# Designs tried in a protein design run: peptides against a protein of PDB entry 4PN1. Part 67

Target 1, 261 residues: chain A of PDB entry 4PN1
Amino acid sequence: KIEMNFLNKPIVPDTTKVISNFLTHYLITEPVEHVEIEAKLGTLIDLETQNRFEFPVMNETILNPEFNLRTRFESDMTASEHKYLNEFLNQAFRDSQKPGRLPFAYKHTKQVDLFYETEDNSRDKIRVSKNQSDNQVLACVKKRRVADLFLYCPNDAFDIRISISDELPVSMPSGNQQPSLTRLKDRVGYVHQEIKIDLTKTTQNDPVYDTTERHELEVEFGNIADLRDRAQKAKDGMEAPLFRRVQLFMDNVRILRREHS

## One batch from the design tools (peptide; made by RFdiffusion4, then SolubleMPNN)

Design b1_p14_8_s4 (from b1_p14_8, 6 letters changed)
Fold by OpenDDE base, seed 1:
Structure b1_p14_8_s4 (fold): chain B 261 residues (1-261), chain A 14 residues (1-14)
Amino acid sequence: as target 1 above (261 residues)
Amino acid sequence: SSIFLTSENSKIYD
């Protein structure tokens, strides 16, 4: 007979616990009403060197937000890397359609995001998203960044930013208002077990700085209500459901950040 | 958009 450890009980990785607590705070303790929770792949840049941040650790490490490490997070990758991930996820999709597997869902969306200034000239802009094909309004929101948690991943191609945002639905801007910024988004979305994985190519036209292109990969919790329920249970002393969900989320993130050509 | 991945709709890149 074998046992998993000397207590013969499951144990949760510390990373899972820390992230779970972080999420619980903004789901339950100081709840964000229209919360969006996503992880983005990117690079922690050392502001002093302008190179990838180097920290004296040898594996995935959550950075303590209480410390100013003088970093910025670049939520971007090369077109080549982005293409590779697209191909990788397509293959994963195909494999998941086989008998005995839980299948991916897939959606390809091309949209335009129009950003408008608010009446109070707040830093939080109104974003109107429209479908490029029929100009149908997909969303009109005011998004506020609430909190970030950064994971330094020295062994992988990418670092991770987990972000908590408040995405408040708002009324459409008046017809007299002009957008301050327009972005074209080409997004392919994969959903597996209510975890959403999006590859997004964003094109922004700037008359002064030419056209810029950004390549992003994000992983999002697709069922916030369920996650909030799990977080509440965790607060009440039953942590296992939350830990399992966070573990699933992070494993998907880990798979993706390890992939490279 | 489609819930089915096809050669035409599965790629951002050519």
Scores: peptide ipSAE 0.124, ipTM 0.756, DockQ to the pose 0.014
Fold by OpenDDE base, seed 5:
Structure b1_p14_8_s4 (fold): chain B 261 residues (1-261), chain A 14 residues (1-14)
Amino acid sequence: as target 1 above (261 residues)
Amino acid sequence: SSIFLTSENSKIYD
């Protein structure tokens, strides 16, 4: 007979608790109504050196947002890395279609995002998303970044930013307004157990600067209602369902940030 | 909505 530990009970890693508490705050305590919760792969950059930030830790570490570490987060990777992840996820998709597995869902979307200034001249822009093929409006929202949580991952190719955003549905801008920014997105999306994984190639044209391309990988909670329910239960003293969901989310993130050619 | 993965639509890169 073997036991898990001297209490013979499951124990939750501290990382899971910290992230769970972070999510609970913006789901329950100060609830964001139209919340989006996602993790992006990227690099924490030291503003002083412009190199990857170095911190005296040996494993995945959540950075305390109360401290100004003089860093920025670059949610980008090389085309080669992005291509590798695309192939990796395609293989994962195929393997999941086999008997005995839970299958991935898949979607490929090409869209254009048009950004408009708001009438009240707020910092947040209105984003109109359209399908590139038929110009059908997919969404019209005002997105506000609410909070970020950064994970420094010294043993992996990428660091992680977990973001809380508020995507407020708004009416279409007036016909006389011109977009201040246009962004083309080529996105392949995978869904497994209601966790969304998106690879996005973004092309941005600037009137002053040359065309820039960005390569992003993001992981998102696909069922916010369920997550909010789990968070409420956690607030009421039953934390296990929330911890399990956060653990699943983070394990997927960990798999992805380790993969590279 | 989910679609079937094909060789043509599975990649961002050719």
Scores: peptide ipSAE 0.091, ipTM 0.708, DockQ to the pose 0.014
Fold by OpenDDE base, seed 3:
Structure b1_p14_8_s4 (fold): chain B 261 residues (1-261), chain A 14 residues (1-14)
Amino acid sequence: as target 1 above (261 residues)
Amino acid sequence: SSIFLTSENSKIYD
């Protein structure tokens, strides 16, 4: 007989605990009402060198938000990397349709995001998302960034930013109001076990600046109600359900950040 | 390279 350790019990990775605590804070302790929780792949850039930040660690590590490490996070990747991930996810989708697997759901959306200034002149803009084909409104929200948690991943192609946001549904801007910013988005979305994986290409035209493109991959918790329930149980002393869900989320993130052409 | 990564030829399903 063999045992997994001297207690013969599962042990939770410290990363899972730290992230779980982070999420619990904004789900339960200081709850965000319309919370969105997503991880984006990108690069931690050293502001001094403008290169990828180098921290004296050898594996995935969560950076302490209380310390200013003189970094910025670029939630972008090259077109080739983005294409590779698209192909990778397409294959994963196909494989999941086979008998004995849990299938991916797939959705392709081409939308335009129009940003409007608020009446109170707050820094948070109203985002109206419309379908490019029929101009139907998909969403109208005011998104506020609440908190970020950064993971430095020295062994992988990408670092990770986990973000807590408040997506407040709001009324449509007046018909005579003009958007201050417009972005075109081409998004392919994959859902597996209520975890959303989105590849998004964003195009932005500016009269003064040249056309810019962004290539993003994000992983999002697709069932916030369930996650909040798990977080509440964790606060009540039953941590396992939350840990399992966070572990699933992070495993998906880890798979993706390791893939590159 | 301005590749439209999520174009029609890149998706599996509508």
Scores: peptide ipSAE 0.034, ipTM 0.688, DockQ to the pose 0.015
Fold by OpenDDE base, seed 4:
Structure b1_p14_8_s4 (fold): chain B 261 residues (1-261), chain A 14 residues (1-14)
Amino acid sequence: as target 1 above (261 residues)
Amino acid sequence: SSIFLTSENSKIYD
């Protein structure tokens, strides 16, 4: 007979606990009403060298937000990396359709995001998202990033930023208002067990600067209500459901950040 | 850039 450990009980990795506590804070303790929780693949950049920062750690490490590490996070990757991940996820999708597996759902969306200034000219912009094909309004929101948690991943292709955002639905801007910025987004979305994985190619035309293209991959909790319920249970002393969900989320992130061409 | 296959594309089902 084999046992898990000398207690023969599951033990939660510290990473899972830290992330779970982080999420619980913004789900329950100081709840964000329209919360979005996502992880983006990218690179922690040393502000001095403009290269990927090097920390004296040997594995996945959550960085303490209380420390000013003089870094920035670039939520971008090369076109080649993005293409590889696209192919990888397509294969994962196909494999998941086989008998005995839980299937991915898939959606390809091309949209345009129009950004508008707010009445008070606040930093937060109103984003109107429209479908490129029929110009149907998909969403009108004001997104505010509430908190970030960074993971340095020295053994993987990407570092991770987990972000808590408040995506507040708002009314459409006045008809006479012009967008300050427009972005075209080509997005392929994969959903597995209510975890959303999006590959997005963003094209931005600037009248002054050349057209810029960004390549992003994000992993998002697809069922916030369930997650909030799990977080509440955790606050009430039953942490296992939350830990399991966070573990699932992070395992998916770990798979993705390890992949490279 | 990414190939961005669609669910309607035969490649995704091959």
Scores: peptide ipSAE 0.021, ipTM 0.612, DockQ to the pose 0.014; fails the geometry check

## One batch from the design tools (peptide; made by RFdiffusion4, then SolubleMPNN)

Design b1_p15_1_s1 (from b1_p15_1, 6 letters changed)
Fold by OpenDDE base, seed 1:
Structure b1_p15_1_s1 (fold): chain B 261 residues (1-261), chain A 15 residues (1-15)
Amino acid sequence: as target 1 above (261 residues)
Amino acid sequence: MSWLDKVKDSPALVS
C-alpha cells in the first residue's frame, strides 16, 4: 500500500497556497463586488535592460510586491506565438471531444470596445462593448484594476500576471459623448471545467500612429460564485476545495506558458 | 498595514 506522504494527507504546493490566499483576500476579506480574476501570459521586462527580467531563481516564482524590481509587464506576444497557441488549443479542443473526456466549449466572437472618459476625469474609463456583426451592446462597465500578482517563469516562454479587477456595470454614456478610444477585438474562447481561455487579437486605430495589433492570451475563472464559495469554505477551515480549484487553474496556465513555436 | 500584510493575514495562508 502506497501513501502520499508520512502524514498520508494531501499537501498543497506553495505557489497554490500563496495564490489561494491572494484570491481569498479579494473574494472574502476585502471583497470585490464585481470581481474578475484572470491570468495573462506575457513578459516581465527589466526597465534597465529592456530585456526579459532575470532573477536568481530556477523555477516558477511569485514576486514579492513589496520589492521594487523595476519591471513592467508586457501582455503582448508575437503573431507567430499566438497562432501556435491557437493551433495548440484547437487540438486540445478536438481531443477533449473524445469519449471519456470532459469537452471544451468553443466560441469565436468579434467585438468593438469603445472607451469613454468619465465626467469626473477619473482614471477609470467606461468601456462599451458591442458585437461587430449587429452592433448589439454586450456590456457597459467601468473597470478598475484592484491588484496584481506576478509570476516569474524562467523555464517557460512566458511570465504570468494574475489580476484582480472590479467590473462595475454602469449606464451608457450620453449620446453626444464621443469615444476617446476604439478597439476591435477578435476573440477565440475556450472553456474547460468553467475555466476560460481566450486568445484575443486587438486592433487599435490611432489617427497619428499606424494601426497596432496586440495578441493576448488570458485564463479566467469562469465561475466566480463557485470560487467565492470555495474561498469562504477555506476561511472556515475547509481548504481543499479552494486549493484544488486554484491548482486546476494554475495547471492550465502552466500548460499554456510552456508552449511556444 | 502593507498590501502584503493584508494578504498574508487572510485565512488561507495562516492555516
Scores: peptide ipSAE 0.039, ipTM 0.693, DockQ to the pose 0.149
Fold by OpenDDE base, seed 5:
Structure b1_p15_1_s1 (fold): chain B 261 residues (1-261), chain A 15 residues (1-15)
Amino acid sequence: as target 1 above (261 residues)
Amino acid sequence: MSWLDKVKDSPALVS
């Protein structure tokens, strides 16, 4: 007979605990009203060398935000890497349709995001999202970045940024305002157990700068109400509900960051 | 209060 450990009880991974505490703060203690919680794949860049950051660790580690490491995060990948991940997720989708599995949902969307300056000249811009085919307005929001948590992943193709954002619904800009930035998004979205995985190709037209293209992969919690409920239960002494959900989220992220062509 | 101290005030309890 085999036991889990000398106590024969499950343990919570340290990474899961740290992330759970981070989420609990912005879900319960100082709650963000219209919270978005996502993880992006990318690269931590050392500002001195302009190469991938190197730290003396041998596995996945959460970086302490109190230390200035002189880094930036680039949420981008090559077209080849992006294509490989798309093919990988397509296969995962097909396999999930088989008997005995929980199925993926799939959606392909093309939208345009128009960014406008605010009247109060705040740093945050108003984003109007429209369907690219019929120009139907999908959303009008003011997005504020609240907090970031960075994971350095020396054994994988990508590092991770977990971000807390506040997406405030706002009124449409006046008809006389011109957008300061236009972004085209071609997105394929996968949903499994209320966790969203999006592959997005973005084309950005800036009046001042040249057109830029990016390839991004993001993983998002699709049910914030459920997550907030789990966080409240955890804060009240029920550990398992939140830890299990965060573990599921992180396992999906870990699968994706290990895949490369 | 440091960022970490602020976040640590919102722990997910382990029993």
Scores: peptide ipSAE 0.067, ipTM 0.736, DockQ to the pose 0.123
Fold by OpenDDE base, seed 3:
Structure b1_p15_1_s1 (fold): chain B 261 residues (1-261), chain A 15 residues (1-15)
Amino acid sequence: as target 1 above (261 residues)
Amino acid sequence: MSWLDKVKDSPALVS
């Protein structure tokens, strides 16, 4: 008879534990009410060299936020990388429709984000998201970034930023207000087991700067209520439900960050 | 309190 280890029990990877603790803080201990939790693929850039950051580690590593590493995170990729990931996800979608699999859901959306200044001239802008085809309002929020956790991934094409955000629902701006910024988003969204994977092409027109295009891939927890429940249970001594959900999330992220053209 | 201390105060770890 072969056993897994000297306890003959499964173990939780260390990365999963660290991320679970991070999430538990912002879900339960200092709870963000309208929390969004997402991972973005991108690159940690060394501010001194302007190249990809180099750290003396050989594998996926969560960076300690208390250390100033003099880095910035670029949540962007090339058009070719983005296209490759789109094709990869399309194939994964098709394969998941086969008998015996859990299927992906797919949605293609084209939206415009309109940013409005607040009456108090606060730094937080109101974002109104509308469907481009019928001008239907999809959301009206003030979004605030609460916390970031960075994963340096030296063996993969991308590094990872996990972000905690607060998306406060707000009333629509008055009809007489003009947006200060407009952003077009072309998004293809995949959902598998309540994990959302979005490929987004963003076009932004700046009156001062040339039109910029960005290509992003994000992975998001699609069921925050369930995640919060799991985090509460974990604090109460039931660890497995949270760890398993975080492991699923991270495995999806790991698959995606390893793919490149 | 450091960031680490805050996060460590919210452990999901038991054993």
Scores: peptide ipSAE 0.038, ipTM 0.677, DockQ to the pose 0.131
Fold by OpenDDE base, seed 4:
Structure b1_p15_1_s1 (fold): chain B 261 residues (1-261), chain A 15 residues (1-15)
Amino acid sequence: as target 1 above (261 residues)
Amino acid sequence: MSWLDKVKDSPALVS
Protein backbone atom coordinates (compact mmCIF):
# COMPACT_ATOMS: atom_id res chain seq x y z
CA LYS B 1 0.00 0.00 0.00
CA ILE B 2 1.32 3.44 -0.91
CA GLU B 3 1.11 6.07 1.80
CA MET B 4 0.93 9.82 1.34
CA ASN B 5 4.00 10.47 3.49
CA PHE B 6 5.73 9.10 6.57
CA LEU B 7 2.79 10.20 8.73
CA ASN B 8 0.26 8.86 6.21
CA LYS B 9 -1.71 12.08 6.65
CA PRO B 10 -2.53 14.88 4.24
CA ILE B 11 -0.28 17.90 4.43
CA VAL B 12 -1.46 21.38 3.61
CA PRO B 13 0.75 23.31 1.19
CA ASP B 14 2.24 26.42 2.73
CA THR B 15 0.56 28.75 0.24
CA THR B 16 -2.82 27.25 1.04
CA LYS B 17 -2.19 27.57 4.75
CA VAL B 18 -1.16 31.22 4.54
CA ILE B 19 -4.17 32.14 2.44
CA SER B 20 -6.50 30.16 4.69
CA ASN B 21 -5.20 32.00 7.73
CA PHE B 22 -5.59 35.30 5.94
CA LEU B 23 -9.19 34.51 5.08
CA THR B 24 -9.97 33.17 8.55
CA HIS B 25 -8.94 36.47 10.06
CA TYR B 26 -11.48 38.45 8.07
CA LEU B 27 -14.17 35.78 8.22
CA ILE B 28 -14.00 34.90 11.92
CA THR B 29 -11.39 36.73 13.98
CA GLU B 30 -12.17 40.25 12.87
CA PRO B 31 -15.20 39.48 10.75
CA VAL B 32 -16.20 41.61 7.82
CA GLU B 33 -19.97 41.60 7.77
CA HIS B 34 -20.61 41.83 4.02
CA VAL B 35 -17.39 40.28 2.87
CA GLU B 36 -16.39 39.80 -0.74
CA ILE B 37 -13.32 37.68 -1.40
CA GLU B 38 -11.89 37.77 -4.89
CA ALA B 39 -8.70 37.16 -6.79
CA LYS B 40 -7.86 39.36 -9.75
CA LEU B 41 -5.40 38.54 -12.47
CA GLY B 42 -2.99 41.33 -13.25
CA THR B 43 0.58 42.50 -13.06
CA LEU B 44 2.74 43.63 -10.19
CA ILE B 45 4.57 46.68 -11.49
CA ASP B 46 7.82 47.88 -10.02
CA LEU B 47 7.36 51.59 -9.38
CA GLU B 48 11.02 52.27 -10.02
CA THR B 49 11.31 50.51 -13.38
CA GLN B 50 7.66 50.62 -14.46
CA ASN B 51 8.16 47.05 -15.62
CA ARG B 52 6.80 43.86 -14.15
CA PHE B 53 8.18 43.30 -10.69
CA GLU B 54 11.14 40.95 -10.46
CA PHE B 55 11.82 39.06 -7.27
CA PRO B 56 14.49 36.40 -6.68
CA VAL B 57 12.03 33.51 -6.45
CA MET B 58 11.24 30.74 -8.90
CA ASN B 59 7.60 30.00 -8.13
CA GLU B 60 4.32 31.36 -6.84
CA THR B 61 5.12 33.50 -3.83
CA ILE B 62 2.90 35.36 -1.41
CA LEU B 63 4.40 38.76 -0.79
CA ASN B 64 4.68 39.83 2.80
CA PRO B 65 2.34 42.81 3.28
CA GLU B 66 4.56 44.15 6.03
CA PHE B 67 7.18 45.12 3.48
CA ASN B 68 6.84 48.01 1.12
CA LEU B 69 8.12 46.58 -2.13
CA ARG B 70 7.34 49.79 -4.03
CA THR B 71 4.94 48.06 -6.35
CA ARG B 72 1.52 48.69 -7.75
CA PHE B 73 -0.94 46.13 -9.02
CA GLU B 74 -2.54 46.62 -12.39
CA SER B 75 -5.72 44.57 -12.67
CA ASP B 76 -5.78 44.70 -16.45
CA MET B 77 -4.78 42.67 -19.48
CA THR B 78 -4.66 43.13 -23.22
CA ALA B 79 -7.74 42.69 -25.34
CA SER B 80 -6.13 39.68 -27.00
CA GLU B 81 -5.39 38.01 -23.66
CA HIS B 82 -8.91 38.72 -22.51
CA LYS B 83 -10.35 37.25 -25.70
CA TYR B 84 -8.23 34.15 -25.34
CA LEU B 85 -9.40 33.62 -21.77
CA ASN B 86 -12.98 34.13 -22.87
CA GLU B 87 -12.62 31.44 -25.51
CA PHE B 88 -10.83 29.18 -23.06
CA LEU B 89 -13.61 29.50 -20.50
CA ASN B 90 -16.25 28.96 -23.16
CA GLN B 91 -14.56 25.70 -24.07
CA ALA B 92 -14.29 24.73 -20.41
CA PHE B 93 -17.98 25.46 -20.05
CA ARG B 94 -18.85 23.23 -23.00
CA ASP B 95 -16.66 20.42 -21.76
CA SER B 96 -18.25 20.60 -18.32
CA GLN B 97 -21.67 19.89 -19.79
CA LYS B 98 -20.58 16.38 -20.74
CA PRO B 99 -21.75 13.38 -18.74
CA GLY B 100 -19.69 12.69 -15.64
CA ARG B 101 -18.68 16.32 -15.14
CA LEU B 102 -19.92 19.02 -12.84
CA PRO B 103 -21.38 21.68 -15.11
CA PHE B 104 -20.58 25.34 -15.26
CA ALA B 105 -23.33 27.85 -15.00
CA TYR B 106 -23.07 30.79 -17.38
CA LYS B 107 -24.45 34.31 -17.35
CA HIS B 108 -23.83 37.28 -19.61
CA THR B 109 -24.65 40.66 -18.11
CA LYS B 110 -24.42 44.19 -19.38
CA GLN B 111 -24.70 46.77 -16.67
CA VAL B 112 -23.97 50.37 -15.95
CA ASP B 113 -22.33 51.34 -12.69
CA LEU B 114 -23.06 54.80 -11.37
CA PHE B 115 -20.81 56.12 -8.65
CA TYR B 116 -22.02 58.73 -6.20
CA GLU B 117 -20.27 60.71 -3.56
CA THR B 118 -21.38 60.10 -0.01
CA GLU B 119 -22.93 62.86 2.06
CA ASP B 120 -20.12 62.65 4.57
CA ASN B 121 -17.51 63.03 1.82
CA SER B 122 -16.16 59.59 2.58
CA ARG B 123 -13.57 58.13 0.26
CA ASP B 124 -15.91 55.26 -0.37
CA LYS B 125 -18.40 55.97 -3.11
CA ILE B 126 -21.85 54.53 -3.45
CA ARG B 127 -22.13 52.28 -6.49
CA VAL B 128 -25.50 51.82 -8.11
CA SER B 129 -25.51 49.03 -10.66
CA LYS B 130 -28.26 48.93 -13.26
CA ASN B 131 -29.07 46.57 -16.07
CA GLN B 132 -28.42 48.31 -19.38
CA SER B 133 -31.49 46.88 -21.08
CA ASP B 134 -34.21 47.94 -18.66
CA ASN B 135 -32.44 50.14 -16.09
CA GLN B 136 -33.42 47.76 -13.32
CA VAL B 137 -31.39 48.37 -10.19
CA LEU B 138 -29.22 45.34 -9.55
CA ALA B 139 -27.35 46.61 -6.51
CA CYS B 140 -26.64 49.67 -4.43
CA VAL B 141 -23.54 49.26 -2.31
CA LYS B 142 -20.66 51.03 -0.70
CA LYS B 143 -17.55 48.94 -1.25
CA ARG B 144 -14.57 49.28 1.04
CA ARG B 145 -11.26 47.55 0.42
CA VAL B 146 -10.24 45.92 3.69
CA ALA B 147 -7.10 43.97 2.85
CA ASP B 148 -5.01 42.65 -0.02
CA LEU B 149 -2.71 39.70 -0.44
CA PHE B 150 -0.43 39.68 -3.46
CA LEU B 151 0.99 36.63 -5.17
CA TYR B 152 3.99 37.03 -7.42
CA CYS B 153 3.82 34.38 -10.12
CA PRO B 154 7.05 34.41 -12.14
CA ASN B 155 6.20 31.34 -14.22
CA ASP B 156 2.76 32.53 -15.30
CA ALA B 157 1.29 35.26 -17.45
CA PHE B 158 -0.28 37.05 -14.50
CA ASP B 159 0.26 37.91 -10.89
CA ILE B 160 -2.61 37.70 -8.43
CA ARG B 161 -4.24 40.05 -5.97
CA ILE B 162 -6.55 38.47 -3.42
CA SER B 163 -8.78 41.14 -1.94
CA ILE B 164 -11.03 41.29 1.08
CA SER B 165 -13.76 43.87 0.63
CA ASP B 166 -16.78 44.98 2.57
CA GLU B 167 -19.78 45.51 0.29
CA LEU B 168 -22.24 47.35 2.47
CA PRO B 169 -25.77 47.58 1.09
CA VAL B 170 -26.91 51.18 1.27
CA SER B 171 -29.95 53.21 0.33
CA MET B 172 -30.19 54.78 -3.09
CA PRO B 173 -28.73 58.24 -3.48
CA SER B 174 -31.14 61.15 -3.53
CA GLY B 175 -32.89 61.68 -6.83
CA ASN B 176 -31.26 65.04 -7.36
CA GLN B 177 -27.73 63.72 -6.97
CA GLN B 178 -25.66 63.27 -10.10
CA PRO B 179 -23.15 60.47 -10.50
CA SER B 180 -19.52 61.47 -10.31
CA LEU B 181 -18.50 58.53 -12.49
CA THR B 182 -20.22 56.17 -14.90
CA ARG B 183 -18.88 52.82 -16.10
CA LEU B 184 -20.27 50.37 -18.59
CA LYS B 185 -19.60 46.74 -17.76
CA ASP B 186 -19.89 43.86 -20.16
CA ARG B 187 -19.44 40.75 -18.05
CA VAL B 188 -19.50 37.07 -18.79
CA GLY B 189 -19.73 35.03 -15.64
CA TYR B 190 -18.96 31.38 -15.08
CA VAL B 191 -19.75 29.46 -11.91
CA HIS B 192 -18.24 26.08 -11.11
CA GLN B 193 -18.58 24.47 -7.69
CA GLU B 194 -19.70 27.82 -6.26
CA ILE B 195 -16.56 29.57 -7.46
CA LYS B 196 -17.31 32.50 -9.72
CA ILE B 197 -15.11 33.42 -12.65
CA ASP B 198 -15.89 36.73 -14.32
CA LEU B 199 -14.48 38.26 -17.46
CA THR B 200 -15.32 41.93 -17.55
CA LYS B 201 -14.85 44.58 -20.17
CA THR B 202 -15.23 47.97 -18.54
CA THR B 203 -15.67 51.16 -20.52
CA GLN B 204 -15.23 54.44 -18.73
CA ASN B 205 -15.48 58.00 -19.90
CA ASP B 206 -12.68 60.09 -18.54
CA PRO B 207 -13.01 63.82 -19.12
CA VAL B 208 -9.25 64.14 -19.49
CA TYR B 209 -8.17 60.91 -21.14
CA ASP B 210 -11.27 60.19 -23.20
CA THR B 211 -12.87 56.75 -23.24
CA THR B 212 -10.80 53.98 -21.70
CA GLU B 213 -11.34 50.25 -21.63
CA ARG B 214 -10.25 47.72 -19.05
CA HIS B 215 -10.16 43.98 -19.40
CA GLU B 216 -10.34 42.11 -16.13
CA LEU B 217 -10.60 38.54 -14.93
CA GLU B 218 -11.66 37.86 -11.38
CA VAL B 219 -12.24 34.70 -9.36
CA GLU B 220 -14.55 34.95 -6.38
CA PHE B 221 -15.81 32.70 -3.62
CA GLY B 222 -19.48 32.35 -4.50
CA ASN B 223 -20.65 30.94 -1.18
CA ILE B 224 -19.41 33.11 1.65
CA ALA B 225 -21.65 31.48 4.23
CA ASP B 226 -20.12 28.09 3.50
CA LEU B 227 -16.65 29.57 3.54
CA ARG B 228 -17.30 31.22 6.88
CA ASP B 229 -18.57 27.95 8.29
CA ARG B 230 -15.44 26.22 7.07
CA ALA B 231 -13.30 28.91 8.65
CA GLN B 232 -15.12 28.52 11.94
CA LYS B 233 -14.54 24.78 11.83
CA ALA B 234 -10.88 25.45 11.23
CA LYS B 235 -10.76 27.68 14.31
CA ASP B 236 -12.41 24.86 16.21
CA GLY B 237 -9.64 22.47 15.19
CA MET B 238 -10.99 21.09 11.92
CA GLU B 239 -8.58 22.58 9.40
CA ALA B 240 -9.14 20.33 6.40
CA PRO B 241 -12.54 21.69 5.29
CA LEU B 242 -11.23 25.22 4.81
CA PHE B 243 -7.92 24.16 3.32
CA ARG B 244 -9.63 22.01 0.72
CA ARG B 245 -11.87 24.88 -0.35
CA VAL B 246 -8.96 27.29 -0.58
CA GLN B 247 -6.98 24.71 -2.54
CA LEU B 248 -9.82 24.40 -5.04
CA PHE B 249 -10.00 28.16 -5.39
CA MET B 250 -6.28 28.50 -5.91
CA ASP B 251 -6.14 25.67 -8.42
CA ASN B 252 -8.73 27.47 -10.53
CA VAL B 253 -6.70 30.67 -10.27
CA ARG B 254 -3.55 28.77 -11.24
CA ILE B 255 -5.22 27.36 -14.34
CA LEU B 256 -6.36 30.78 -15.46
CA ARG B 257 -3.12 32.66 -14.87
CA ARG B 258 -1.24 30.15 -17.03
CA GLU B 259 -3.48 30.72 -20.02
CA HIS B 260 -2.44 33.36 -22.52
CA SER B 261 -2.63 34.04 -26.25
CA MET A 1 -25.40 62.65 -27.47
CA SER A 2 -24.77 61.20 -24.05
CA TRP A 3 -21.67 59.18 -23.33
CA LEU A 4 -23.88 56.16 -22.74
CA ASP A 5 -25.41 56.54 -26.17
CA LYS A 6 -21.99 56.85 -27.73
CA VAL A 7 -20.53 53.77 -26.09
CA LYS A 8 -23.54 51.46 -25.62
CA ASP A 9 -22.93 49.72 -28.94
CA SER A 10 -19.39 48.67 -28.10
CA PRO A 11 -18.61 45.06 -28.96
CA ALA A 12 -19.73 42.58 -26.35
CA LEU A 13 -17.65 39.80 -24.92
CA VAL A 14 -17.93 36.47 -26.69
CA SER A 15 -20.82 34.45 -25.29
Scores: peptide ipSAE 0.008, ipTM 0.325, DockQ to the pose 0.013

Design b1_p15_1_s2 (from b1_p15_1, 6 letters changed)
Fold by OpenDDE base, seed 5:
Structure b1_p15_1_s2 (fold): chain B 261 residues (1-261), chain A 15 residues (1-15)
Amino acid sequence: as target 1 above (261 residues)
Amino acid sequence: MSWLDYIKDSPALVS
């Protein structure tokens, strides 16, 4: 007979505990009302060297935000990396359709994001998202970044930023207002067990600056209500449901950040 | 209160 360990019961990785507590804070303790929780694949850049950050660790490590490491996070990848991940996810999608598996859902969306200045000229702009095909309004929100948690992943192709954002629904801008910025988004979305995986190509045209294209991959908790419920239970002493959900989320992130051609 | 303070004050189970 084989046992898991000398206690013969599952244990929770420390990473799972730290992330769970981070999430619980912004879900329950100081709750963000319209919370979005996502992980983006990217690169921690050392501001001094302009290269990928190097730290004396040999595995996935959550960085302590109390230490200013003088880094920036680039939530971007090459077109080839993005294409590879798309092909990888397409294969995963196909495999999940087989009997005995839980299937992926798939959605392809092309949208335009229009950004508007607020009356008080706050840093938080209003974003109106429209479907390119029928010009239907998908969302009108004021998004505020609340907190970030960075994972340095020296053995993987990408580092990770987990972000807490507040997406406040707001009224549409006045008809006399012009967008200060317009972005085109080509998004391929995969959903598995309520975890959303989005590949997004963003194109931004600027009359003053060169046209920029960004390739992003993000992993998002697709059921915030369930996550909040799990976080509440965790705060009440039953942590297992939250740990399981965070573990699932992080395993998906780990799979993706390891994949490269 | 920061989330770091919350972590310090909130024990976590092994499993």
Scores: peptide ipSAE 0.078, ipTM 0.631, DockQ to the pose 0.197
Fold by OpenDDE base, seed 2:
Structure b1_p15_1_s2 (fold): chain B 261 residues (1-261), chain A 15 residues (1-15)
Amino acid sequence: as target 1 above (261 residues)
Amino acid sequence: MSWLDYIKDSPALVS
């Protein structure tokens, strides 16, 4: 007879525990009301060398935010990398349509984000999101970054930033206000088991700076209510449901960050 | 309270 280990019980990896605790804090302990939880693929850059950060570890490592590592996170990737990931996800989508699999959902959207300055806080811009096709208002929010957790992934193409954000619904800006920034988003979205995977090409029009283009991949928890429920159960002593959900999320992230052309 | 403090002060996670 084969057993899992000498206790014959599942064991939870440290990565799962740390992330689960991180999420539980901002879901339950100090709850963010309109929480968005996403992981972005990118690169940890060493501020001293301006190259990818090098740390004396050999595998996926959550960086301790108590230490100033002199890094920044670049969430951009090359057009080639972005295209490759798109093709990869398209194939994954097709494969998931086969009998016996859970299928992906797919959606292609084009969105315009208009940013407006606020009188109360220059850091808290109002974002109005519209469909590019018909200018239908999709959302009007103030987004606040609450916390970040960085994963250094020396063996993979990308490092990871997991972010907690608060997206507060707000009233539309006055008709006399002009946007300070405009972003065009071409987004290809995939959903599998309520985990959202978005490839986004962003074109930013800034009145002061030249037009910039960014290619991003983000992985988001698609069911926050369920996640909050799991986090509450974890706080109440039943941690397994949360661990399973975090593990699923991270496995998807791990798949994606390993892919490169 | 920082989430780091929460982690430090929280009981060990159990499977």
Scores: peptide ipSAE 0.092, ipTM 0.640, DockQ to the pose 0.192
Fold by OpenDDE base, seed 4:
Structure b1_p15_1_s2 (fold): chain B 261 residues (1-261), chain A 15 residues (1-15)
Amino acid sequence: as target 1 above (261 residues)
Amino acid sequence: MSWLDYIKDSPALVS
């Protein structure tokens, strides 16, 4: 007979608890109506050295948002790293189709994002996303970044930014309005247990700065309603469902950030 | 076409 610990009760890692509390705030306490919650793989850059930030810790660490560490987050990776992750996820997809496993869902999308200035000249732009094949409008939103939580991961290939965003559905811009920016997105999406994993190659044509490419990997909560329900239960004293969901999310993130070419 | 077959024939994002 084996017990979990000397209390023989579940215990949550502090990381899970901190993240859960962070999410609960923006799900329940000060709720974001059209919330998007995603983790991006990237690198915390020290603004002074322009190299990866070096914090005096030996493992995954949530950085305190109250402190300005003079860092920036680069949500990008090399083409080689991105390719490796693509191959890794393809293999994971194949393996998940075997009997006894929960299967991945897969979707490959090519879209164009058109960014428009708002009539009030607000800082937030309207993004119109269209399918490249048939020009079908997929979404028209104004996305506002609400909050960030950074994880420094010294033992892994990437650091993590967890972001809370408000994706407000808005009406289409006037037909006479020209986009200020156009981005092409080639995205492969993997969904497992309602956790979305997206590999995205973004191409941006700039007449001044030439064509630039960005390679991103994002992990997103695919069922916000369920997550909000779990967060509400947590506020009511039943924290376990939320902790389990956050743990699942973070374990997926941990798998991905350890993979490198 | 199954999704498994689709992914086999789907081009990678990064070449």
Scores: peptide ipSAE 0.021, ipTM 0.385, DockQ to the pose 0.014
Fold by OpenDDE base, seed 1:
Structure b1_p15_1_s2 (fold): chain B 261 residues (1-261), chain A 15 residues (1-15)
Amino acid sequence: as target 1 above (261 residues)
Amino acid sequence: MSWLDYIKDSPALVS
């Protein structure tokens, strides 16, 4: 007989516990109404050196927000890295279609995001998303960043930012308002076990600056209701369902951040 | 309370 450990009971990695409690706070304790929870692949940049952040750790580490580490997070990657990840995910998609596997779902979306200033001149802009092909409105929201949790990953190609956002549905701007910013998004989305993996190319035209292109990969919890239920159970003393879901999420993130061209 | 305070006092981290 083989046992898991000397107690023969599952244990939870500390990273899973910390992230689970972070999520529980914004799902249950101080609940965000229209919550979006995503992890972005990117690079922690040391503001002093302008190079990738260096911290005296040898593995994946959640950074303590109480410490001023003088870092910024760049969610951009190179076109070659983005292409490699796309090819990697395409292969994973194909493999998942085989008998005995849970299949990926796939969606390719091209949209335009129009940003509008709010009447109250708040920092948060209204984002109107439209389908590029037929101009159908996909969403009209005011997105507020609520919290971030950063993971330094010295052994991997990318560091991670986990973000809590509030995507508040709002009324469409008046027809007389002009957008302050327009972004074109080419998004390839993969969904596996209700975890969304999106590769996004964003093109922004600036009249002063040259056209900029950003390449991003994000991993999102696709079923917030289920996650909230799991978080509530965790608050009530049953932590295992939440831990399992967070572990699944993080394992997918870990796979992706190790891949590079 | 901050989420940091919450996680420090959370049974998941304390137990």
Scores: peptide ipSAE 0.043, ipTM 0.527, DockQ to the pose 0.229

